# Designs tried in a protein design run: peptides against a protein of PDB entry 2QAS. Part 30

Target 1, 120 residues: chain A of PDB entry 2QAS
Amino acid sequence: PPEDLMQYEAMAQDALRGVVKAALKKAAAPGGLPEPHHLYITFKTKAAGVSGPQDLLSKYPDEMTIVLQHQYWDLAPGETFFSVTLKFGGQPKRLSVPYAALTRFYDPSVQFALQFSAPE

## One batch from the design tools (peptide; aimed at target 1 T65)

Design b2_p23_2_s4 (made by RFdiffusion4, then SolubleMPNN; from b2_p23_2, 10 letters changed)
Fold by OpenDDE base, seed 2:
Structure b2_p23_2_s4 (fold): chain B 120 residues (1-120), chain A 23 residues (1-23)
Amino acid sequence: as target 1 above (120 residues)
Amino acid sequence: PSIPDVAPVTSAEEAAAFLATLD
């Protein structure tokens, strides 16, 4: 087959990452997500730009999943990454995750799922 | 790869723990 010089697959992936960004912006708006919508977000913990509690990231050296449902604060969806405060072991911790680090997005309430290729 | 089904949880820690059982 001929070589794809347009890199359509990569463009499609980026467009789909835009869905995650848009969903997070809805979640960050006043009132949050409409019930029963909630988000499971999986990302590569070693991807460039990922930051968070060292002990937590060490516990999950490959991927980890966070959930945005009832216990999250100060969700800040930026243009290239989002940050959010979550509790681990009862302590609030700040996570920062680039959209490029995402490998999975899932909303169980409507069984909407997206899968992405992320750098190792 | 297939995306596993997950049950609703209230915390990120619980979500991470659940997925760890699938490894």
Scores: peptide ipSAE 0.031, ipTM 0.563, DockQ to the pose 0.063
OpenDDE base, seeds 1, 3, 4, 5: peptide ipSAE 0.022, 0.025, 0.025, 0.027; ipTM 0.528, 0.528, 0.533, 0.538; seed 5 fails the geometry check

Design b2_p23_3 (made by RFdiffusion4)
Pose (drawn by RFdiffusion4):
Structure b2_p23_3 (pose): chain A 120 residues (1-120), chain P 23 residues (1-23)
Amino acid sequence: as target 1 above (120 residues)
Amino acid sequence: SHFVTDHDAVMAHAMAHLANDHE
């Protein structure tokens, strides 16, 4: 015991997914992130709401990490998901990722990291 | 519990699942 009927830990997890959304809004600002900041985003490929080229999604069965630093265009962070154009083998492709699909967040510049979808 | 201090493990995990060109 005790069983947590308030699910404080789960609420804290969702509250913290919001940091990713806020960080993506700064990155979507004209001029991008303030250097040397850059972002690693890890997400569940099969989590509902995610869309991308069928070929690309098949290459990454469960988890996929993307880096937002030198090569990303048209970052569009909506309130419930974000979409961004990245390159894979020199070929530009478009992704949509719900904040709910996120499992990890890391900025190597200040070594700030978050882990989600992990009730432990 | 969601704030992670093992940055080497975080980077290793991220690189193992890295998808896009970033350089």

Design b2_p23_3_s1 (made by RFdiffusion4, then SolubleMPNN; from b2_p23_3, 9 letters changed)
Fold by OpenDDE base, seed 3:
Structure b2_p23_3_s1 (fold): chain B 120 residues (1-120), chain A 23 residues (1-23)
Amino acid sequence: as target 1 above (120 residues)
Amino acid sequence: KYFVTDHEAVLAYIQEHLANDYE
């Protein structure tokens, strides 16, 4: 097949990552997500730009999933990454995750699921 | 390709990797 010089695959991936960013912006707005919507976000813990507690990231050497429903604070969805405070074993900890590190996004309330190719 | 249709498999995979506390 002919060579794709437009890189449509990458553009499509970026567009769909934009859905996640938009969803997180809704989640960060006053009042949070409209019930019963909640978000499962899976990402590569070793991807460039991922930041969080060493012990937590070590516990999940490949991928981990976070859920944003009621137990999240200071969600800050930036243009290239989002950060959020979550509780792990009762302890609040901050995570920073580039959208490029995402591998799955799921809202079970409406069965909306996306999957992404992520580096490493 | 980008959308997942096997929701049961997705949820199972998610739960296997679920990290943070939730109610």
Scores: peptide ipSAE 0.357, ipTM 0.875, DockQ to the pose 0.698
OpenDDE base, seeds 1, 2, 4, 5: peptide ipSAE 0.352, 0.350, 0.358, 0.350; ipTM 0.872, 0.885, 0.874, 0.872; seed 4 fails the geometry check

Design b2_p23_3_s2 (made by RFdiffusion4, then SolubleMPNN; from b2_p23_3, 9 letters changed)
Fold by OpenDDE base, seed 5:
Structure b2_p23_3_s2 (fold): chain B 120 residues (1-120), chain A 23 residues (1-23)
Amino acid sequence: as target 1 above (120 residues)
Amino acid sequence: KYFVTDHEAVLAEIEANLANDYE
């Protein structure tokens, strides 16, 4: 195939990461997501910029999947990363995840799925 | 294009690896 000097695939992937950012901004708005929408987000735990409890991240050395549905607090979707408080075994913990670390996004209510390549 | 048809398989895989409390 012809050589792509424009790097269209990378541009498209970055644009699609914008969908995740937009969805999270809707989730962070007053009232949260319109039911029955909820979001499953998978990311590389060792990607640059990912931060959270050491014990939790150690439990998931490669990828981690979180769900934003019934139990999430202080969701803050920034321009390059989002942070959120979730409960793990009943304990609230804060996570900060760059959009670049994402590998999968899924909204089962409408079966909408996105997949991304992330640093390893 | 971005709306999957194999919903059951996708959801099963995700839920099997879910980290946080969600109920």
Scores: peptide ipSAE 0.434, ipTM 0.909, DockQ to the pose 0.556
OpenDDE base, seeds 1, 2, 3, 4: peptide ipSAE 0.362, 0.357, 0.429, 0.361; ipTM 0.870, 0.867, 0.910, 0.864

Design b2_p23_3_s3 (made by RFdiffusion4, then SolubleMPNN; from b2_p23_3, 8 letters changed)
Fold by OpenDDE base, seed 5:
Structure b2_p23_3_s3 (fold): chain B 120 residues (1-120), chain A 23 residues (1-23)
Amino acid sequence: as target 1 above (120 residues)
Amino acid sequence: KYFVTDHEAVLAEIEAHLANDYE
């Protein structure tokens, strides 16, 4: 196959990360996501910019999957990362995740799926 | 293209690895 000097695949992936950002902005809007939509987000916990409780991240040395459906608060989707408060074992914890750290996005209500390459 | 057909398998894998409380 011919060499792609434009790096279209990388550009396409970055564009698709915009879908996740847009979806999160919808989720953060008043009223939240329109039912039955909810989001499963998987990300590399050791990727640059990922922030959260040390004890929590230690349980997930590679990837972590969170769900935004019934129990999520203060979702703040920024331009390069989003932050959200979730409960883990009943305890609220704050996570900050760069979109670049994402590896999977899934909305089971419509079976919409996206996969991304993330830094090791 | 971005709408999977193997929903059951995908969902099962995801739910098996969920980190936060969601019910």
Scores: peptide ipSAE 0.446, ipTM 0.911, DockQ to the pose 0.545
OpenDDE base, seeds 1, 2, 3, 4: peptide ipSAE 0.431, 0.440, 0.438, 0.445; ipTM 0.909, 0.911, 0.911, 0.911

Design b2_p23_3_s4 (made by RFdiffusion4, then SolubleMPNN; from b2_p23_3, 8 letters changed)
Fold by OpenDDE base, seed 2:
Structure b2_p23_3_s4 (fold): chain B 120 residues (1-120), chain A 23 residues (1-23)
Amino acid sequence: as target 1 above (120 residues)
Amino acid sequence: SYFVTDHAAVEAYMQKHLANDSE
């Protein structure tokens, strides 16, 4: 097969990662997401730029799935990463996740799902 | 495709492996 010198796959993934960023920006706006929208996000915990409590990240050596629905605070969607405070076993903890680390995004309310390749 | 079509399977998987408190 002919070689793809345009690298369409990479361009497509970059564009679709923009959807996640835009969705998180909507979630961070006053009033939060419009009901009943909520966001499941899976990411590679060892990807470059992922940060959070060591004990928490150690519990998930490959991937971690989080949900932004009823219990999230200080969601800050930047240009290359987002940060958010979530509760784990009742304890609030902050995560910082580059969009490039994402492997899955899902909004059950409208069954919108994306998959991504993420570097280790 | 980057779009997932088996939504039920995705939801079940992500809910099963959910890390944070969601109630």
Scores: peptide ipSAE 0.537, ipTM 0.919, DockQ to the pose 0.661
OpenDDE base, seeds 1, 3, 4, 5: peptide ipSAE 0.527, 0.529, 0.533, 0.526; ipTM 0.916, 0.916, 0.918, 0.916

Design b2_p23_4 (made by RFdiffusion4)
Pose (drawn by RFdiffusion4):
Structure b2_p23_4 (pose): chain A 120 residues (1-120), chain P 23 residues (1-23)
Amino acid sequence: as target 1 above (120 residues)
Amino acid sequence: TEKLTEAMERIVTRAQERRHELF
């Protein structure tokens, strides 16, 4: 014991997904992130709400990490998901990722990191 | 509110301790 009927831990996890959304809004600002800040986002490829080229999604069965630093365009962070154009083998592609699909967040510049979808 | 803040701090702390394993 004790069983947590309030699920404080789960609420804290969702509250923290919001940091990723806020960070992506600063990155979507004209001029991008304030250097040397850049972002690593890890997400569940099969999590509902994610869309991308069928070929690309098949290459990454469960987890996929993207880096937002030198090569990303048209970052559009909505309230419930974000979409961004990235290059894979020199070929530009479009992704949509719900914040609910996120499992990790990391900015190597200040070594700030978050882990989600992990009740432990 | 205080309980939720403490839960958030615990999660951040765990993530900061595990950062080199996570990434």

Design b2_p23_4_s1 (made by RFdiffusion4, then SolubleMPNN; from b2_p23_4, 14 letters changed)
Fold by OpenDDE base, seed 2:
Structure b2_p23_4_s1 (fold): chain B 120 residues (1-120), chain A 23 residues (1-23)
Amino acid sequence: as target 1 above (120 residues)
Amino acid sequence: SERLAAAIAALRARAAARAAELF
């Protein structure tokens, strides 16, 4: 089979990660996401750059899914990672997740889904 | 490609979902 020296699949995957980044930037804008849009984001908790409460990350040693709807604060989507404050057990916690750590993105309102491979 | 197609519109149930904590 011909050798792909352009690495088209990798470029396509990076472009799709850009969709997640763009969606989070929309969510971070004043007024948040237009209803009924909301986001399910799954990531590898042990991936490089992931930061959050030790007890929470220990509870989910492989993957964790967060939901951005109604209860989220200070969403800050950067160029390589995003951070957000969420309540766990009624307590606000700060979470930082590199886009490279993502394994799933889903908006149930329109059934839009993406999946990614993330290193262990 | 099959891998790219699978990455798009891939719905997968996750046990770690947090929908119950939204309210």
Scores: peptide ipSAE 0.034, ipTM 0.608, DockQ to the pose 0.087
OpenDDE base, seeds 1, 3, 4, 5: peptide ipSAE 0.023, 0.029, 0.026, 0.031; ipTM 0.556, 0.602, 0.597, 0.583; seed 5 fails the geometry check

Design b2_p23_4_s2 (made by RFdiffusion4, then SolubleMPNN; from b2_p23_4, 12 letters changed)
Fold by OpenDDE base, seed 1:
Structure b2_p23_4_s2 (fold): chain B 120 residues (1-120), chain A 23 residues (1-23)
Amino acid sequence: as target 1 above (120 residues)
Amino acid sequence: SARLQEAIDRLVARAQANRERLF
């Protein structure tokens, strides 16, 4: 097959990651997401730029899925990564996740799903 | 809830090949 020097697949992936960023920005706005929208976000825990509690990340050496519905705080969707506080075992934990680390995005309320290839 | 959050993570960790059941 012909060589793709434009890297169209990567461009498409980046564009779709923009949907996730935009959705998170909506979630971070006053009032949060409109009911019943909520977000399942899966990411590679060992991807570059992922940060959080070592014990938590070690527990999930491949991927982690977080749910943004009722119990999340200080959602901060930046341009290259987002950060959010979630409770695990009753303890608040801060996670920072680059959009490039994402592998799945899902909103069950409307069955909207995206899948991505993420760097190792 | 926190319980749901942890339950989801357990499902993902235990059944990577069948992770699509979360959808």
Scores: peptide ipSAE 0.040, ipTM 0.667, DockQ to the pose 0.052
OpenDDE base, seeds 2, 3, 4, 5: peptide ipSAE 0.038, 0.040, 0.037, 0.038; ipTM 0.638, 0.649, 0.621, 0.651; seed 3 fails the geometry check

Design b2_p23_4_s3 (made by RFdiffusion4, then SolubleMPNN; from b2_p23_4, 11 letters changed)
Fold by OpenDDE base, seed 2:
Structure b2_p23_4_s3 (fold): chain B 120 residues (1-120), chain A 23 residues (1-23)
Amino acid sequence: as target 1 above (120 residues)
Amino acid sequence: DERLAAAIARLVARAQARAAELF
């Protein structure tokens, strides 16, 4: 097959990751997401740059899904990663997730979905 | 990878259509 020197697949993935970043920025704005929108975000827990409580990440050695709807605080979508506070076992935990670690993005309210190839 | 390229193309198309059947 012809050699793709443009790396279109990688560029396309990066563009789609931009959609996730933009959605998170909307979620972080005053008032949050417009009802009934909410986000399911799945990521590889061992990917470079992922950080959070050891006990939590140990529970999910491969990947985990977080839900941004009613119980999240201090969502901070940066340029390369986002951070958010969620409650696990009643305790607030801070997670930081690079967009490159994402494997799935889903908004059930409108059945909008994206999938990504993430690091091993 | 042609399979990946096709998958991405479908994702882009679904994004434009504001709907998906992946989940």
Scores: peptide ipSAE 0.043, ipTM 0.648, DockQ to the pose 0.217
OpenDDE base, seeds 1, 3, 4, 5: peptide ipSAE 0.032, 0.033, 0.035, 0.031; ipTM 0.644, 0.623, 0.637, 0.627

Design b2_p23_4_s4 (made by RFdiffusion4, then SolubleMPNN; from b2_p23_4, 16 letters changed)
Fold by OpenDDE base, seed 3:
Structure b2_p23_4_s4 (fold): chain B 120 residues (1-120), chain A 23 residues (1-23)
Amino acid sequence: as target 1 above (120 residues)
Amino acid sequence: MARLEAAIARLRARAAANAAALF
């Protein structure tokens, strides 16, 4: 097949990452997500810009999935990354995740799923 | 993409690192 020099697939994926950003902005609004919506977000832990507790990230050397439903705090969806405080083993920890690091987004309430390719 | 999304949607959500927060 002809070579795609425009990289349309990558463009499409980046556009879809915008859906995640928009969803997170809704989640960050007062009152949070409208029930029963909740978000499973998977990302490459070693991707550039990912930050969090070393012990936590070391536990997930490749990908990590987080869920935003009942217990998330200080969700800050920026333009290029989002940060959020979640509890792991009862301890609150802050994560910062670039949208470019995402590999999966899923809302079970409506079975809405997105999959992304993230560089190493 | 739609087919893949549908397949993913039929699967249970993968375990979350903070899954305990759901309970």
Scores: peptide ipSAE 0.239, ipTM 0.712, DockQ to the pose 0.068
OpenDDE base, seeds 1, 2, 4, 5: peptide ipSAE 0.063, 0.230, 0.218, 0.233; ipTM 0.632, 0.715, 0.686, 0.691; seed 5 fails the geometry check

Design b2_p23_5 (made by RFdiffusion4)
Pose (drawn by RFdiffusion4):
Structure b2_p23_5 (pose): chain A 120 residues (1-120), chain P 23 residues (1-23)
Amino acid sequence: as target 1 above (120 residues)
Amino acid sequence: AGADDPDAPDPVADPAEVEAAVA
């Protein structure tokens, strides 16, 4: 015991997904992130709401990490998901990722990191 | 909104490597 009927830990998890959304809004600002800040985003490929090229999603069965630093265009962080154009083998592709699909967040510049979807 | 550097590598990373860097 005790069983947590309030699910405080789960609420704290969701509250923290919001940091990712807020960080993506700064990155979507004209001029991008304030250097040397850059972002690693890890997400569940099969999590509902994610869309991408069928070929690309098949290459990454469960987890996929993307880096937002030198190569990303048209970052569009909506309130419930974000979409971004990245390059894979020199070929530009478009992704949509719900904040609910996120499992990890990391900025190597200040070594700030978050882990989600992990009730432990 | 974004960044463009043609000389940079592709913007993908192995999840295991990211976990290791965070640890």

Design b2_p23_5_s1 (made by RFdiffusion4, then SolubleMPNN; from b2_p23_5, 8 letters changed)
Fold by OpenDDE base, seed 2:
Structure b2_p23_5_s1 (fold): chain B 120 residues (1-120), chain A 23 residues (1-23)
Amino acid sequence: as target 1 above (120 residues)
Amino acid sequence: AGAYDPSAPDPFIDPAELRAQMA
């Protein structure tokens, strides 16, 4: 087959990452997500730019999934990454995740899912 | 977002568990 020099598949994937960013911006807005919407976000914990508590990252050495429903605070969806405060071991911890590290996005309320490839 | 509840479960799950729920 002919070589795709435009890298259309990569462009499409980046566009879909924009859906995640947009959804997080809705979640960060006053009032949060409209019920019953909530987000499951899976990402590679060792991807470049991922930062968080060492004990949490050690528990999930490859991938982890965070749930954004009721127990999250100070959600900040940036241009290239988002950060959020989540309870871990009964204490608030700050987590920062580049959109490029994502492998799965899911809203179970409407069964909307996206899958992404991420660097190992 | 909501009020802080220390008795609530931590919002972290195994990716395999999520995949099972999605099936």
Scores: peptide ipSAE 0.386, ipTM 0.861, DockQ to the pose 0.593
OpenDDE base, seeds 1, 3, 4, 5: peptide ipSAE 0.361, 0.360, 0.384, 0.342; ipTM 0.847, 0.846, 0.851, 0.839

Design b2_p23_5_s2 (made by RFdiffusion4, then SolubleMPNN; from b2_p23_5 with D4Y D7S V12F A21L V22I)
Fold by OpenDDE base, seed 5:
Structure b2_p23_5_s2 (fold): chain B 120 residues (1-120), chain A 23 residues (1-23)
Amino acid sequence: as target 1 above (120 residues)
Amino acid sequence: AGAYDPSAPDPFADPAEVEALIA
C-alpha cells in the first residue's frame, strides 16, 4: 500500500484522545457526569509521566484500569495529563496519567469504547 | 465523588476484568 507521509492514523488517534480529555472535563465539572455515565480508563502503568502510589503501581505492573464512578476526588483534567485522587488501602492516593499512556476508554452506560496504541 | 463508601465498587481493576465487561 502507498506510504502515508501525513500520519493520518496518528492524527486520528490524537483526536480520539481528545474525546477522553473532553469526557474527563465533563466528569470534573460540578455535579460530575450525568447518570448513569461513568468511565473506565485503562493505561500503561510504566508509561512516561505516570505517577502514583508505589504499592498500587506494583500491583498492576503493565496496565490498570480506573473506574470513575463512585470513588474518586479532585479530578483534574489538564491538557496533556489528568490527575485524580482515589482510595487505595483505605487511604487517598494521587494518580497522574498522561493521555498518551491510555490504551482503552469505556463508558458502560452507552457501551462507548475507544482503544489506543500507547507508546512503549 | 462523595464520601468514601467501602461497599462501592473498587475503582481499580485488571484489564482482563474490564475486557470481560466490554465483551
Scores: peptide ipSAE 0.227, ipTM 0.782, DockQ to the pose 0.594
OpenDDE base, seeds 1, 2, 3, 4: peptide ipSAE 0.224, 0.225, 0.225, 0.023; ipTM 0.781, 0.780, 0.787, 0.537; seed 4 fails the geometry check

Design b2_p23_5_s3 (made by RFdiffusion4, then SolubleMPNN; from b2_p23_5, 9 letters changed)
Fold by OpenDDE base, seed 1:
Structure b2_p23_5_s3 (fold): chain B 120 residues (1-120), chain A 23 residues (1-23)
Amino acid sequence: as target 1 above (120 residues)
Amino acid sequence: AGREDPSAPDPFIDPAELDALIA
């Protein structure tokens, strides 16, 4: 088959990552996510730019999924990454995740799912 | 911004657990 020198698939993936960013921005707005929306976000824990507590990242050496539903604070969705404070082991921990590290996004309330190919 | 429910479990799961949860 002919070579895709435009890399359309990559463009599409980036566009879809924008959906996650937009969703998080809605979640971070006053009032938060409208009920019953909540988010499951999966990402590569060893991807460049991922930052978080060592014990948490060690527990999930490949991928982990965070649940933005019942407990999360200071959600800050930036242009290239988002950060959020989550309770881990009863203690608040700050997590920073580049959108490029995402591999899955899911909102059970409407069964909306997205999958992404992230760098190894 | 965020939500708080101290009675909820830690919001971290394995991707495989997610598959089982939404299956």
Scores: peptide ipSAE 0.325, ipTM 0.852, DockQ to the pose 0.767
OpenDDE base, seeds 2, 3, 4, 5: peptide ipSAE 0.319, 0.281, 0.306, 0.289; ipTM 0.848, 0.830, 0.842, 0.831

Design b2_p23_5_s4 (made by RFdiffusion4, then SolubleMPNN; from b2_p23_5, 7 letters changed)
Fold by OpenDDE base, seed 3:
Structure b2_p23_5_s4 (fold): chain B 120 residues (1-120), chain A 23 residues (1-23)
Amino acid sequence: as target 1 above (120 residues)
Amino acid sequence: AGAEDPTAPDPFADPAAVRAEIA
C-alpha cells in the first residue's frame, strides 16, 4: 500500500487536541462553562512538561483524571499547556498540563468524548 | 457544590456513574 508522507493521522490528532484547548478557553471565560457542562480531563502524570504538587503526582504515577466543574480557580489555557488551581485535601495547588500529555477528555453532560495517544 | 478534591475515576469506564458522583 502507498506510504502516507503527509502524516494525516498525526494532523488529525493534533486538530482534535485543539478541541480541548477551545473548551478550556470557554471554561476560562467570565461565568465559566454554561450549565450543565463540565470537563473530565485525563493525562499522563509523568509526561514532559507536567507540573504540580509532588505528593499528588507521586500518588498517581501513571495517569490521573481531574474534574473542572465546581472547584477550580485561575484557569489559564495557553497555546501549548493549561494551568489551573485546584484543591487537594482542602489545600489549593497549581497544576500545569501540556495538551500533549492528555489521554482522555469527556463532558458527561452531552456524552462528548475524545481519546489521545500520549507519550510516556 | 461538588466534591472537595478535583480528582475523579475514569469517566470512560462508566460515564453515568462518574457524573453522578460529582453532580
Scores: peptide ipSAE 0.041, ipTM 0.620, DockQ to the pose 0.124
OpenDDE base, seeds 1, 2, 4, 5: peptide ipSAE 0.027, 0.030, 0.034, 0.034; ipTM 0.559, 0.555, 0.591, 0.567

Design b2_p23_6 (made by RFdiffusion4)
Pose (drawn by RFdiffusion4):
Structure b2_p23_6 (pose): chain A 120 residues (1-120), chain P 23 residues (1-23)
Amino acid sequence: as target 1 above (120 residues)
Amino acid sequence: SHFFPSAAEEEAYLAAHPPANAP
């Protein structure tokens, strides 16, 4: 015991997904992130709401990490998901990722990191 | 507190799961 009927830990997890959304809005600002800040986003490929090239998604069965630093265009962080164009083997592709699909967040510049979808 | 993993732990994770869009 005690069983948590309020699910405080789960609410804290969702509240923290919001940091990722807020960070992506600063990155979507004209001029991008304030250097040397850059972002690593890890997400569940099969989580509902994610779309991408069928070929690319098949290459990454469950988890996929993307880096937002030197090569990303047209970052569009909606209220419930974000979409961004990245390059894979020199070929530009478009992704849409719900904040709910996120499992990790890391900025190597200040060593700030978050882990989600992990009730432990 | 587990929502805030250490940098070393995260770097070790990323070594095994590198960014898909890396050049």

Design b2_p23_6_s1 (made by RFdiffusion4, then SolubleMPNN; from b2_p23_6 with F3L A8E E10M A16K)
Fold by OpenDDE base, seed 3:
Structure b2_p23_6_s1 (fold): chain B 120 residues (1-120), chain A 23 residues (1-23)
Amino acid sequence: as target 1 above (120 residues)
Amino acid sequence: SHLFPSAEEMEAYLAKHPPANAP
């Protein structure tokens, strides 16, 4: 197969990561996501820039999936990463995840799905 | 497509890897 010196696959993934960012910005707006829309987001827990409770991240040494539906607070979608407060075991905890760490995005209400390659 | 997995694939993934913040 011919060599791709343009890195089109990476470009495409970066563009599609923008969809996730845009979706999160909608989720962060007043009123939140319009029902029945909700988001499943999967990311590499050991990727650079990922931060959160050590005990929580330790339970997910490779990837972790979170859901944004009814129980999420202070969602802050920045330009390079987003942060959000979720409940784990009934306790609110803050997560910060760079978009570059994402591996999956899914909205089952309309069956929209994205998959990415993420570095460790 | 790798970039656009099917709903079926995603549902299968979630079944094996449920969300950490699920009640």
Scores: peptide ipSAE 0.747, ipTM 0.951, DockQ to the pose 0.695
OpenDDE base, seeds 1, 2, 4, 5: peptide ipSAE 0.746, 0.743, 0.746, 0.743; ipTM 0.951, 0.951, 0.951, 0.951

Design b2_p23_6_s2 (made by RFdiffusion4, then SolubleMPNN; from b2_p23_6 with F3M A8E E10M A16K)
Fold by OpenDDE base, seed 4:
Structure b2_p23_6_s2 (fold): chain B 120 residues (1-120), chain A 23 residues (1-23)
Amino acid sequence: as target 1 above (120 residues)
Amino acid sequence: SHMFPSAEEMEAYLAKHPPANAP
């Protein structure tokens, strides 16, 4: 196949990251996600900008998946990263994840899935 | 498609890598 000098794949992934951001903004709105929608988000824990409890992140040296369904609080979807409070082992913890760190996004209610290449 | 994995692929992934905040 001919060489792609336009880098269409990268552009497409960038555009699709916008879908995640938009979805999270919907999730952060009053009332949260419309049932039965819920989101599985996977990200590289060692990616630049990822922050959270060291003990938690240490358990997931490569990738970590979180679910936003009924147990999420203070979801703040910014322009470059989102932050959210989730319960791990019953304890609320804050995570901040750049959209660039994402590797998977999935809403099983409608079987919508995205996969990304994330830099370290 | 790499950017659009199937539901089956995602379910298989989640089975092996469940969410950390799962109850």
Scores: peptide ipSAE 0.747, ipTM 0.953, DockQ to the pose 0.717
OpenDDE base, seeds 1, 2, 3, 5: peptide ipSAE 0.746, 0.743, 0.746, 0.744; ipTM 0.952, 0.952, 0.952, 0.952

Design b2_p23_7 (made by RFdiffusion4)
Amino acid sequence: AAAAAEAAAHAAMEAAAAAAAAS
Pose (drawn by RFdiffusion4):
Structure b2_p23_7 (pose): chain A 120 residues (1-120), chain P 23 residues (1-23)
Amino acid sequence: as target 1 above (120 residues)
Amino acid sequence: XXXXXEAAAHAAMEXXXXXXXXS
């Protein structure tokens, strides 16, 4: 014991997914992130709400990490999900990722990191 | 030990992102 009927840990998890959203808004600002900041986003490929090229999603069965630093265009962070154009083998592609699909967040510049969808 | 596991997880993310970009 004790069983947590308030699910404080879960609420703290969701509250923290919001940091990713806020960080993506700064990155979507004209001029991008303040260097040397850049982002690593890890997400569940099969999590509902994610869309991308069928070929690309099949290459990454469960987890996929993207880096937002030197090569990303038209970052559009909505309130419930974000979409971004990235290059894979030199070919530009478009992704949509719900914040609910996120499992990790990392900025190597200040070594700030978050882990989600992990009740432990 | 926990700090080493966290560093390994970060290095794995960097390697996974680099492999995804090259795909």

